Peptides against a protein of PDB entry 4KTY. Designs and how they scored, part 153

Target 1, 266 residues: chain A of PDB entry 4KTY
Amino acid sequence: YVLNDIGVIFYGEVNDIKTRSWSYGQFEDGILDTCLYVMDRAQMDLSGRGNPIKVSRVGSAMVNAKDDEGVLVGSWDNIYAYGVPPSAWTGSVDILLEYRSSENPVRYGQCWVFAGVFNTFLRCLGIPARIVTNYFSAHDNDANLQMDIFLEEDGNVNSKLTKDSVWNYHCWNEAWMTRPDLPVGFGGWQAVDSTPQENSDGMYRCGPASVQAIKHGHVCFQFDAPFVFAEVNSDLIYITAKKDGTHVVENVDATHIGKLIVTKQI

## One batch from the design tools (peptide; made by RFdiffusion4, then SolubleMPNN)

Design b2_p22_6_s2 (from b2_p22_6, 14 letters changed)
Fold by OpenDDE base, seed 3:
Structure b2_p22_6_s2 (fold): chain B 266 residues (1-266), chain A 22 residues (1-22)
Amino acid sequence: as target 1 above (266 residues)
Amino acid sequence: MEQHVLPDSYFEELLKELKKKK
């Protein structure tokens, strides 16, 4: 989880699971220096740099460019005119070195690119980390732990009212650490996500959220447990929005979101 | 394969399937 510099990232569809190699390169020249530079750019105090909770949270913010001119600019519009297409990256090294050299965000990334770079960052700093892929990953925008799908009376989706979305797949990271800020039993793997999805207390960041807490339905613990829980456990709620403004629940599917979660064991 | 948001049509078809199962 720290020493391996090459990994495998799962992607694709549940019925067509695919893998791609990713070079983390945490031991390559300049990479550790760049990770320290990232923390410098975040203006992280020296005392906090020894705390994996703070480091992983800062990392989740800084690996994306939002808010703080962090490492990667995300793009999902299939138009990558001013940079490198996300699929062209094969590892973290080129991205991190470009960031260090240019001191500007690197274009472009999607979830596995964010996760790959973030994995390098964590491992460079001695934090055991792995990448997790969630198929049918929900993005809850209103923090109600549901995937609300609003329908017209004819049964078609009302895109205007439907704010939540579902990714075909989404990659994030799990980092191993103790959680003295949480009750006993909620240490170990912590979900952290650098893909800019939701604002968390003023910044696009996510985690660390206790995997054990999420697994057992405890969403009251910091950080961002409700969001992570929703990614893997949201019920699909089909709601008909009537012309009179009333909402009627047509159907509930509790089995679709987070249908498959995959991570490398080593 | 790039990451993408599932289209509206996906859920529309999914709902139809759910209704058939009931």
Scores: peptide ipSAE 0.611, ipTM 0.930, DockQ to the pose 0.867
Fold by OpenDDE base, seed 5:
Structure b2_p22_6_s2 (fold): chain B 266 residues (1-266), chain A 22 residues (1-22)
Amino acid sequence: as target 1 above (266 residues)
Amino acid sequence: MEQHVLPDSYFEELLKELKKKK
């Protein structure tokens, strides 16, 4: 997981799965220096740089530009003025070297670009890492572990009340580490996400969240387990806003979110 | 294919299908 410098990222639709090549380039000239520079910009203590829990959490914050002038600026508006369209990137090297040279965030990325750069960062620092793609990935905005879809009485979605959303697909990373801060059995793969989605204790970051904890419904374990759990296991809750101001649950679908999760084994 | 949020119409149609199954 550390030695492979080229990979495949899954994307598209659940009924039409697609792949794209991505060059991680963790052994290329200047990349290790750039990863160290990223940790310097994050003002990480030297004592913390040997701890994969701290490194992966800081990495999840610093690979995105929010809060801390990190590596990548996200854009989902199909307008990419003053930068490179997300689909034009083919690997991490050009992005990281541009960041190191300019000392300014690089434009632009979407989930697979964030995941690709983050994968390079982790592998460069000796942390085994892989990219995970989740189809029908929920974004729970109010931390209730549900995807709440509010409806008008005519059956149309009320966009004003509906704060949660679902991505057609979303990519994040899993990093391998021990978790001495958790009970025995919850080490191994940890979900970490550098795509800026939700604020976590003051910064746009996510993880490390124990994959084993998520699989067994232990959402109380640090870090950001409720959010990651919701991404892969939220129920779709259809709620009708009545004329009298009351809310009525019309339907529940527990089978749609996280229908397919794909990870390359190497 | 770029990443995007599923539109309102997606869930509106999905709900219609669910109601037909009941």
Scores: peptide ipSAE 0.616, ipTM 0.932, DockQ to the pose 0.854
Fold by OpenDDE base, seed 1:
Structure b2_p22_6_s2 (fold): chain B 266 residues (1-266), chain A 22 residues (1-22)
Amino acid sequence: as target 1 above (266 residues)
Amino acid sequence: MEQHVLPDSYFEELLKELKKKK
């Protein structure tokens, strides 16, 4: 979880699971220095740098470029004219060294690139970390723990009303730490995510959210537990928007989101 | 394979299948 500098990331479809190699390179020259530089750019107090809760939360913010000129710019529109296509990256080292050298965000990443770089960051700083892939990963953007799919009366999706979305797959990280700020039993693996998806108290960041708490339905604990819970456990709610403006729930599917969650034990 | 948002058509077909099971 800390010593392995080469990993495997799961991706693809639930019925066609694929793997890609990723070189974390946490022991390569300049990488630790770059991780420290990232925390410097975040203006993180020295007193907080020994706290994995604070470090992982700052890392989740800084690995993405939003808000703070962090490490990676995301792109999902298949236009990569001003950088490197996400699929061209094979590891964290080139990305982190480019960031340190240029002092500007690196283009471009998608979830596995964010997760790969974030994994390097965590491991460099002595935090055990692994990458998790969630197939059919929901993005709940109205904090109701549901994937609301609005339909026209003809059964077609109303894209204007439907604000939530589902990724074919999504990768994030789990970091191992104690959680003295939470009730007993909610330490251990914490979900953290550097892919910019939702604003969390003023910045695009996510976690640490207790995996144990989420598994037991406790979403009231910091940080961002409702969002992570929704990623893996949202019900699909099919809502028909009637011509008269009323909304009627047509169907509920509680089995689709988070159908498969995979992590490599390395 | 790139990460992408599932298209509207995916859920439209899923709903059709769901209705058949009821």
Scores: peptide ipSAE 0.614, ipTM 0.931, DockQ to the pose 0.853
Fold by OpenDDE base, seed 2:
Structure b2_p22_6_s2 (fold): chain B 266 residues (1-266), chain A 22 residues (1-22)
Amino acid sequence: as target 1 above (266 residues)
Amino acid sequence: MEQHVLPDSYFEELLKELKKKK
């Protein structure tokens, strides 16, 4: 989880699971220095740099360019004219070295690129880390732990009312650490996500959220447990918005979100 | 394959299938 410099990232669809190779390159020249530079740009004090909780949280913020001119600019609109298409990246090294050289965000990334770079960052700093792929990954936008799908009376989705969304797949990271800030038993793997999805206390960041806490429904545990829980466990709630302004729940699907969560173990 | 948000049509069809199961 620390020593491997080449990995495999799962993507695609549940019925057609695909893998892509990713070179983390945590031992390549300049990469560790770049990771330190990232923490410098975050203005992280020296005392916090030895705390994997703080480091992973800062990393989740800084690997994306939002808020703080971090490493990667995300793009999901198929317009990549001013940078490198997300699919063209094969590893973290070129991205990190470009960031260090230019001191400007690198274009462009999607979830696996963010996860790949974040994995390098974590491993460089001695934090065991792996990439997790969640198929049918929900993005809860209103923090109600549901995927609310609003429908017109004719059964079509009302896109204006529907604020939540579902990714075909989403990649994030799990980092291994103790959690002295949580009750006993909730250390170990922690979900952290550098893909800019939701604001967390003023910044686009996510985690660390205890995987054990999520599995046992302890969404009150810091950080961002409700969001991570919703990614993997949201019910699809189909709501018909009536012309009179009333809402009627038409159907509930508790089996669709998070159908498959895949990670590679050493 | 790039990451993408599932289109509205996906859920519309999914709902139709759910209704058939009832």
Scores: peptide ipSAE 0.616, ipTM 0.931, DockQ to the pose 0.874

Design b2_p22_6_s3 (from b2_p22_6, 13 letters changed)
Fold by OpenDDE base, seed 5:
Structure b2_p22_6_s3 (fold): chain B 266 residues (1-266), chain A 22 residues (1-22)
Amino acid sequence: as target 1 above (266 residues)
Amino acid sequence: MEQHRLPDSYFEELLKKLKEEK
């Protein structure tokens, strides 16, 4: 989880799983220097740099460009005129070296690019890390642990009222660490995500959230456990917004979100 | 394959199927 400099990332659809290679290159010239530069840009104090909890949380913020002119700019509109299309990247090295040289965010990334670069960052700093792919990954934006789908009376989705969304697939990272700030048993793998999705206490960042806590429904544990829980376990709630202003629950599907979660071991 | 949000039509069709099964 630290020594491997090349990996495989899962993507595609649940019924058509695909893989792509990704070169992490954590031992390549200039990469460690770039990771230290990233922490410098984050104004991270020296004492915090030895704490994997703080490092992974800072990394989740700095790998994306939001808030702090971090490493990568995301784009999902299929317009990449001012940079490199996300699918053109094959590894982390070129991205990180460009960031270090230009001192400006690199364009463009999507979830697997963010996860790839973040994986390099973590491994370079001695934190065991892996990439996780979640198919039918929910984005709950109102923290109610549900995927609320609002419908017109004719059965069509009301896009204005429907704020939550579902990705066909989403990639994030798991980092291995102890969690002395949590009860015993909730160390080990921690979910961290550098793809800018939600604001967490003032910044677009996510985690570390205890995987064990998430699996057992302990959403009260820091950091961002409710959001990560919702990504993998939200119920689809179909709600009809009636003309009189009332809301009626039409259907509930508890089996669709997080249908498949895949990670490469080793 | 790029990452994308599922379209509205996906959920509309899914709901129809769920209603038919009940």
Scores: peptide ipSAE 0.628, ipTM 0.934, DockQ to the pose 0.890
Fold by OpenDDE base, seed 3:
Structure b2_p22_6_s3 (fold): chain B 266 residues (1-266), chain A 22 residues (1-22)
Amino acid sequence: as target 1 above (266 residues)
Amino acid sequence: MEQHRLPDSYFEELLKKLKEEK
């Protein structure tokens, strides 16, 4: 999980799983230097750079451009006029080197691009890391661990009231580390996500969240466990918004979100 | 294939199927 410089990223849909190659290039010239530069831009203390908890959290924030002029600008509107379309990238090297040279965020990325670059960052710094793809990945916007779908009385979705969303697929990273800040048993793989989705204590970042904790429904542990849990285990709650302002639960689907989670096993 | 949010119509159809299964 550290030495491989080429990987495979899963994407597509649950009924049409696809793979793409991604060159991490953690050993290429200038890449380690760029990763150090990223931490410099984050103003990360030298003493913290040996702590994978701090490093992965900083990386989660800095691989996206939000808040801190980090590495990548995300775009999901199919308009990429001022940069490179997300699908055109084949690896992390060009992105990181461009960032280092220009000192400006690179356009554009989507989840697998963020995950690819973040994977390079983690591996460069000696943190075992892998990419995870979640199909039907929920984005819980109000931290209630549900995917709330508000309906009009006619059964159509009320887009204005519906703030939560579901990605066809979403990629993030898992990083291997001990978690002395958590109870025994919650070390190992930690979910970290650099795709800007939600604000976490002032910045668009996510994790590290204990995979073991999430798996067993423990969402009380830092960092961002509720959000990660919701990504993979949210119930779809269909709510009819009545004209009088009352809400009625029309249906609950507990099986749709996170139907398939895929990661490369070595 | 790019990442995208599922459209409203997806959930509308899904709900319809759920109701039919009851």
Scores: peptide ipSAE 0.624, ipTM 0.932, DockQ to the pose 0.882
Fold by OpenDDE base, seed 1:
Structure b2_p22_6_s3 (fold): chain B 266 residues (1-266), chain A 22 residues (1-22)
Amino acid sequence: as target 1 above (266 residues)
Amino acid sequence: MEQHRLPDSYFEELLKKLKEEK
């Protein structure tokens, strides 16, 4: 989880699982220096740089460009005129070295690019890390642990009222660490995500969230456990918005979100 | 393959199937 500098990232559809190679390159010249530079740009105290909880949280913020001129700019509009298309990247090294050289955010990334760069960052700093792919990954915007799909009376989705969304797939990272700030048993793998999705206490970041806690339905523990839980466990709630302003639950699907979660074990 | 949000039509069709199964 630290020594492997080439990995495989899962993507595609649940019925058509695909893999792509990714070169992490944590041992390449300049990469460690760049990771330290990232923490410098974050103005991270030296005392915190030995704490994987703080490091992973800072990394989740800094691998994306939002808020703090971090490493990567995301784009999902299929318009990449001012940079490199996300699919053109094959590893973390070129991205990180460009960031270090230009001192400006690098364009562009999507989830697997963010996850790849973040994986390099974590491994470079001695934190065991892996990439996780979640198929049918929910994005809960109002922290109610549901994917609320609002419908018109004719059965069509009301896009104006529907704020939540579902990714065909989403990649994030799991980092291995102890969690002395949590109850016993909630250490180990922690979900962390650098893809900018939600604001967490003032910045676009996510985690570390205890995987064990989430698996057991404990979402009250820091950081961002409700959001991560919702990504993998949200119920699809179909709500008909009536003309009179009332809302009626039309259907509930508790089995659709997070149908498959895949990670390479070695 | 790029990452994308599922379109509205996906859920509309899904709901239709769910209703037919009832």
Scores: peptide ipSAE 0.630, ipTM 0.934, DockQ to the pose 0.884
Fold by OpenDDE base, seed 2:
Structure b2_p22_6_s3 (fold): chain B 266 residues (1-266), chain A 22 residues (1-22)
Amino acid sequence: as target 1 above (266 residues)
Amino acid sequence: MEQHRLPDSYFEELLKKLKEEK
């Protein structure tokens, strides 16, 4: 989880799982220095740099460019005219070195690119880390732990009212650490996500959220457990918005979100 | 394959199937 400099990232669809190679390159020249530079740009106190909780949280913020001119700019509109298409990246090294050289965010990334770079960051700093792929990954936008799908009376989705969304797949990271800030038993793997999805206490970051806590429904545990929980366990709630302004729940599907969560074992 | 949000049509079709299964 620390020594492997080449990895496999799962993507695609649940019925057509695909893998892509990713070179983390944590031992390549300049990469560790770049990771330190990232923490410098975050103005991270030196005293916190030895704390994997703080480091992973800062990393989740800084690997994306939002708020703090971090490493990567995300793009999901298939327009990559001012940078490199996300699919063109094969590893973290070029991205990190470009960031260090230019001191400007690198364009462009999607979830696996964010996860790949974040994995390098974590591993460089001695934090065991792996990438996790969640198929049918929900994005709960209103923090109600549901995927609310608002419908017109004709059965079509009301896109204006529907703020939540579902990714075909989403990649994030799990980092291994103790969690003295949580009850006993909730250390170990912690979900952290650098893909800019939701604001967390003032900036686009996510985690560390205890995987064990999520598995047991302890969404009250810091950080961002409700969001991570929703990604993997949201119910699809079909709500008809009637013309009179009333809302009626027509269907609930508790089996669709997070159908498959895949990670490499080693 | 790029990451993308599922289109509205996906859920519309899914709902249709759910209703048929009832």
Scores: peptide ipSAE 0.632, ipTM 0.933, DockQ to the pose 0.880

Design b2_p22_6_s4 (from b2_p22_6, 13 letters changed)
Fold by OpenDDE base, seed 4:
Structure b2_p22_6_s4 (fold): chain B 266 residues (1-266), chain A 22 residues (1-22)
Amino acid sequence: as target 1 above (266 residues)
Amino acid sequence: MEQHKLPDSFFEKLLAELKAKK
C-alpha cells in the first residue's frame, strides 16, 4: 500500500523533465470524510464502495466537475479569473476541503491537479495509487487509435479538420487492484484518469484500464482501454485533405506519442 | 508549467524533418 502523503509529479517537456511536489494529505482531518462525501454525491451504492473497480471509476468521474458537479473544473485557456490558477495548488487538501464546504466544484485544475486530487481520493479509500506522466500524450477523439494530422494541399497543418490533439504532457493515475472481471493476468496497475477528456458511456471518465492488457495490445477490455492505449501508442498519421474531399496518407510516425512515460517508483 | 495542446507549428516542423530524412 502507498502511504506517502507527499509526492512528486513530473511535467514539462520530454527533453526538459520537471518535477513538482504535491501534498496528497490523505490522512489529514476531513479528507476521508470528503472522499466519502464525493461518493455520496455520486449516489454510489454502499455495496459498491468496497469494490476498487467501481470506486476508481466513480472517482474518475467525480474528481472532474463535468456531468455530476464533481470536485474540479478544468481550465486550459489561461483564464482563471473566477478561481485559483491550476499552478497555484500545492496539494489536494485545500481543494477537497473547499469542495466539501462549498458543495460546489472548485476552480481550477489541469491534469496534475486532477491526478493529485484523484490520487488522494484513491489512497484515502485504501487503493494503492500513483501518478503517471506521459509526454506527447495523444488525445484520440474519434477512437481510431490514431493521431490524425490533417494537411492542406499546400502542406500546412489544419488542426480544424480533426478533434485529435496531443498534450505536451498529461498526467493520470494508476491504481492497484484485482480485476476479476478480466482474464487472469490483467489485474495489478489500472490506468484511471479524472481529467475530463472523453465521454465514456455517458460521463467524462476513464478507466480502470488494465495496464497489462494495454501493454499487450488488448484494447477490448473494460474500461476505456482504446483511449488509454491511444494516449501512449498512437501513430501520427499525416493526411492530406484534398479539395475533392479525398484523404491521402502522406506519412506515418510511430515514434513520438508516448515517447516518455514517467512515474515515481513505489 | 501548464499543459497545452501542441500547436500546428509543432507538427509542421516535425513533418518537415520527416520529409528531410526521406
Scores: peptide ipSAE 0.614, ipTM 0.934, DockQ to the pose 0.828
Fold by OpenDDE base, seed 5:
Structure b2_p22_6_s4 (fold): chain B 266 residues (1-266), chain A 22 residues (1-22)
Amino acid sequence: as target 1 above (266 residues)
Amino acid sequence: MEQHKLPDSFFEKLLAELKAKK
């Protein structure tokens, strides 16, 4: 989880699982310096740099360009003008070195690119880390732990009212650390995500969220446990919006979100 | 394969299947 510099990332569809290689390159020339530079850009004090909780949280913010001119600009419009298509990247090294050289965000990334770069960042700083792929990954944007699908009376989705969404797949990271800020037993793997999805206390960042806490439904534990929980456990709630303004729950589906979660064993 | 949000049609189809099971 620290020494491996080449990995495999799962993607595709739940019924058509695919893999791609990714070169993390945490030991390549200039990469450690770049990771330190990233923390410098975040204005992270020296005292915090030895704390994996703080480091992983800062990393989740800085690997994306939002808020702080971090490493990667995300794009999901399939145009990718003025940059590199996400699918063209094969590893973290070129991205990180470009960021260090240009001192400007690198274009473009999607979830596996963010996860790949973030994995390099974590491993480079001695934090054991791995990439996790979640198929049917929910994006709960109103923090109610549900995937609310609003319907017209004819049964079609009302896109205007439906704010939540589901990724066909989503990649994020798990980082290994103790959590003295949490009750005993909730250390170990922590979910962290650098793909900009939701604002977390003023920044586009996510985690660390205790995987054990998520598994046991303890969403009150910092950081961002409700969001991570929703990504893997949200029920699909089909709600008919009546013309009179009333909402009626028509159906509930608890079988699709987080249908498959995959990570490579090292 | 690019990451993408599932389209409305996916959920409409899924709902139809769910209703058919009832």
Scores: peptide ipSAE 0.626, ipTM 0.936, DockQ to the pose 0.849
Fold by OpenDDE base, seed 3:
Structure b2_p22_6_s4 (fold): chain B 266 residues (1-266), chain A 22 residues (1-22)
Amino acid sequence: as target 1 above (266 residues)
Amino acid sequence: MEQHKLPDSFFEKLLAELKAKK
């Protein structure tokens, strides 16, 4: 999880699973220096740099450009003007070196690009890390652990009221660490996500969230466990918005979100 | 294949299937 500099990232759809190679390049010249530079830009004190909890949380924030002029600018509009299309990247090295040289965010990334760069960052700093792909990945926007789909009276989706969304697939990272800040048993793999999705205590970041805690439905533990839980376990709630302002739950589907979660074990 | 949000039509179709099963 630390020594491998080439990996495979799963993407596509649950019925058409695809893989792409990704060069992490954590041992390439200038990459470790760039990772240290990233922490410098985050103004991370030296004492915290030995703490994988703090490092992974800072990395989660800094791999995306939001808030802090971090590494990557996300784009999902299929235009990608003024940069490189996300699909054109083949590894982390070019992205990180460009960031270090220009000292400006690099355009553009989507989830696997964020995850790839973040994986390099973690591995460079000695944190065992892997990429996880979640098919039918929910984005809970209002922190209620549900995917609320609002419907018009005719049964069509009301896009204005529907704030939650679902990715066909989403990639994030799991980092291995002890969690002395959590009860015994919730160390090990921690979900961390650098794709800018939701604000977490003032910044676009996510994790570390205990995978074991999430598996057992414990969403009260820091950090961002409710959001990660929702990504993999949200029920689809179909709600009809009546003209009088009342909401009626028409249907509930607990079978689609997180239908398949894939990671390469080494 | 790029990452994208599932369209409204996906959920509308899914809902129709759910209703048909009930």
Scores: peptide ipSAE 0.614, ipTM 0.935, DockQ to the pose 0.854
Fold by OpenDDE base, seed 2:
Structure b2_p22_6_s4 (fold): chain B 266 residues (1-266), chain A 22 residues (1-22)
Amino acid sequence: as target 1 above (266 residues)
Amino acid sequence: MEQHKLPDSFFEKLLAELKAKK
């Protein structure tokens, strides 16, 4: 989880699981320096750089370009002008070195690119880390732990009202650390996500969220446990928006979100 | 394969299937 510099990332569809190789390159020349530079750009105090909780949270923010001119610019519209298509990247090294050299965000990434770079960042700093892929990964954007699907009276989705969404797959990271800020038993793997999805206390970041806490439904534990919980456990709530403005829950589906969660075992 | 949001049609289909099971 720290020493391996080449990994496998799962993607695709639940019925057609695919893998891609990713070179983390945490030991390549300039990579550690770049990771330190990332923390410098974040204006992270030296005292916090030894705390994996703080480091992973800062990394979550800084691997994406939002808010702080971090490492990667995301793009999901299949238009990648002035950059590299997400699928063209094969590892973290080129991305990180470009960032260090240019001191500008690198274009472009999607979830596995963010996760790959973030994995390198964590491993460089001695934090055991792995990439997790969640198929049918929900994006709850109103923090109600549901995937709300609004319907017209004819049964078609009302795209205007439907703000929540579901990724075919989503990759994030798990980082191993103690959590003295949480009750006993909620250390270990912590979900962290550098893909910019939601604002967390002023920044596009996510985690660390205790995997154990999430598994046991303790969404009140910092950080961003509700969001991560929703990614893997949200019910699909089909809501009909009536002409009179009322909302009626037509159906609930608890079987699709987080249908499969995969990570490479070492 | 790029990451993408599931289309509306996906959920419409699921809903139809769900209703059919009831």
Scores: peptide ipSAE 0.626, ipTM 0.936, DockQ to the pose 0.870

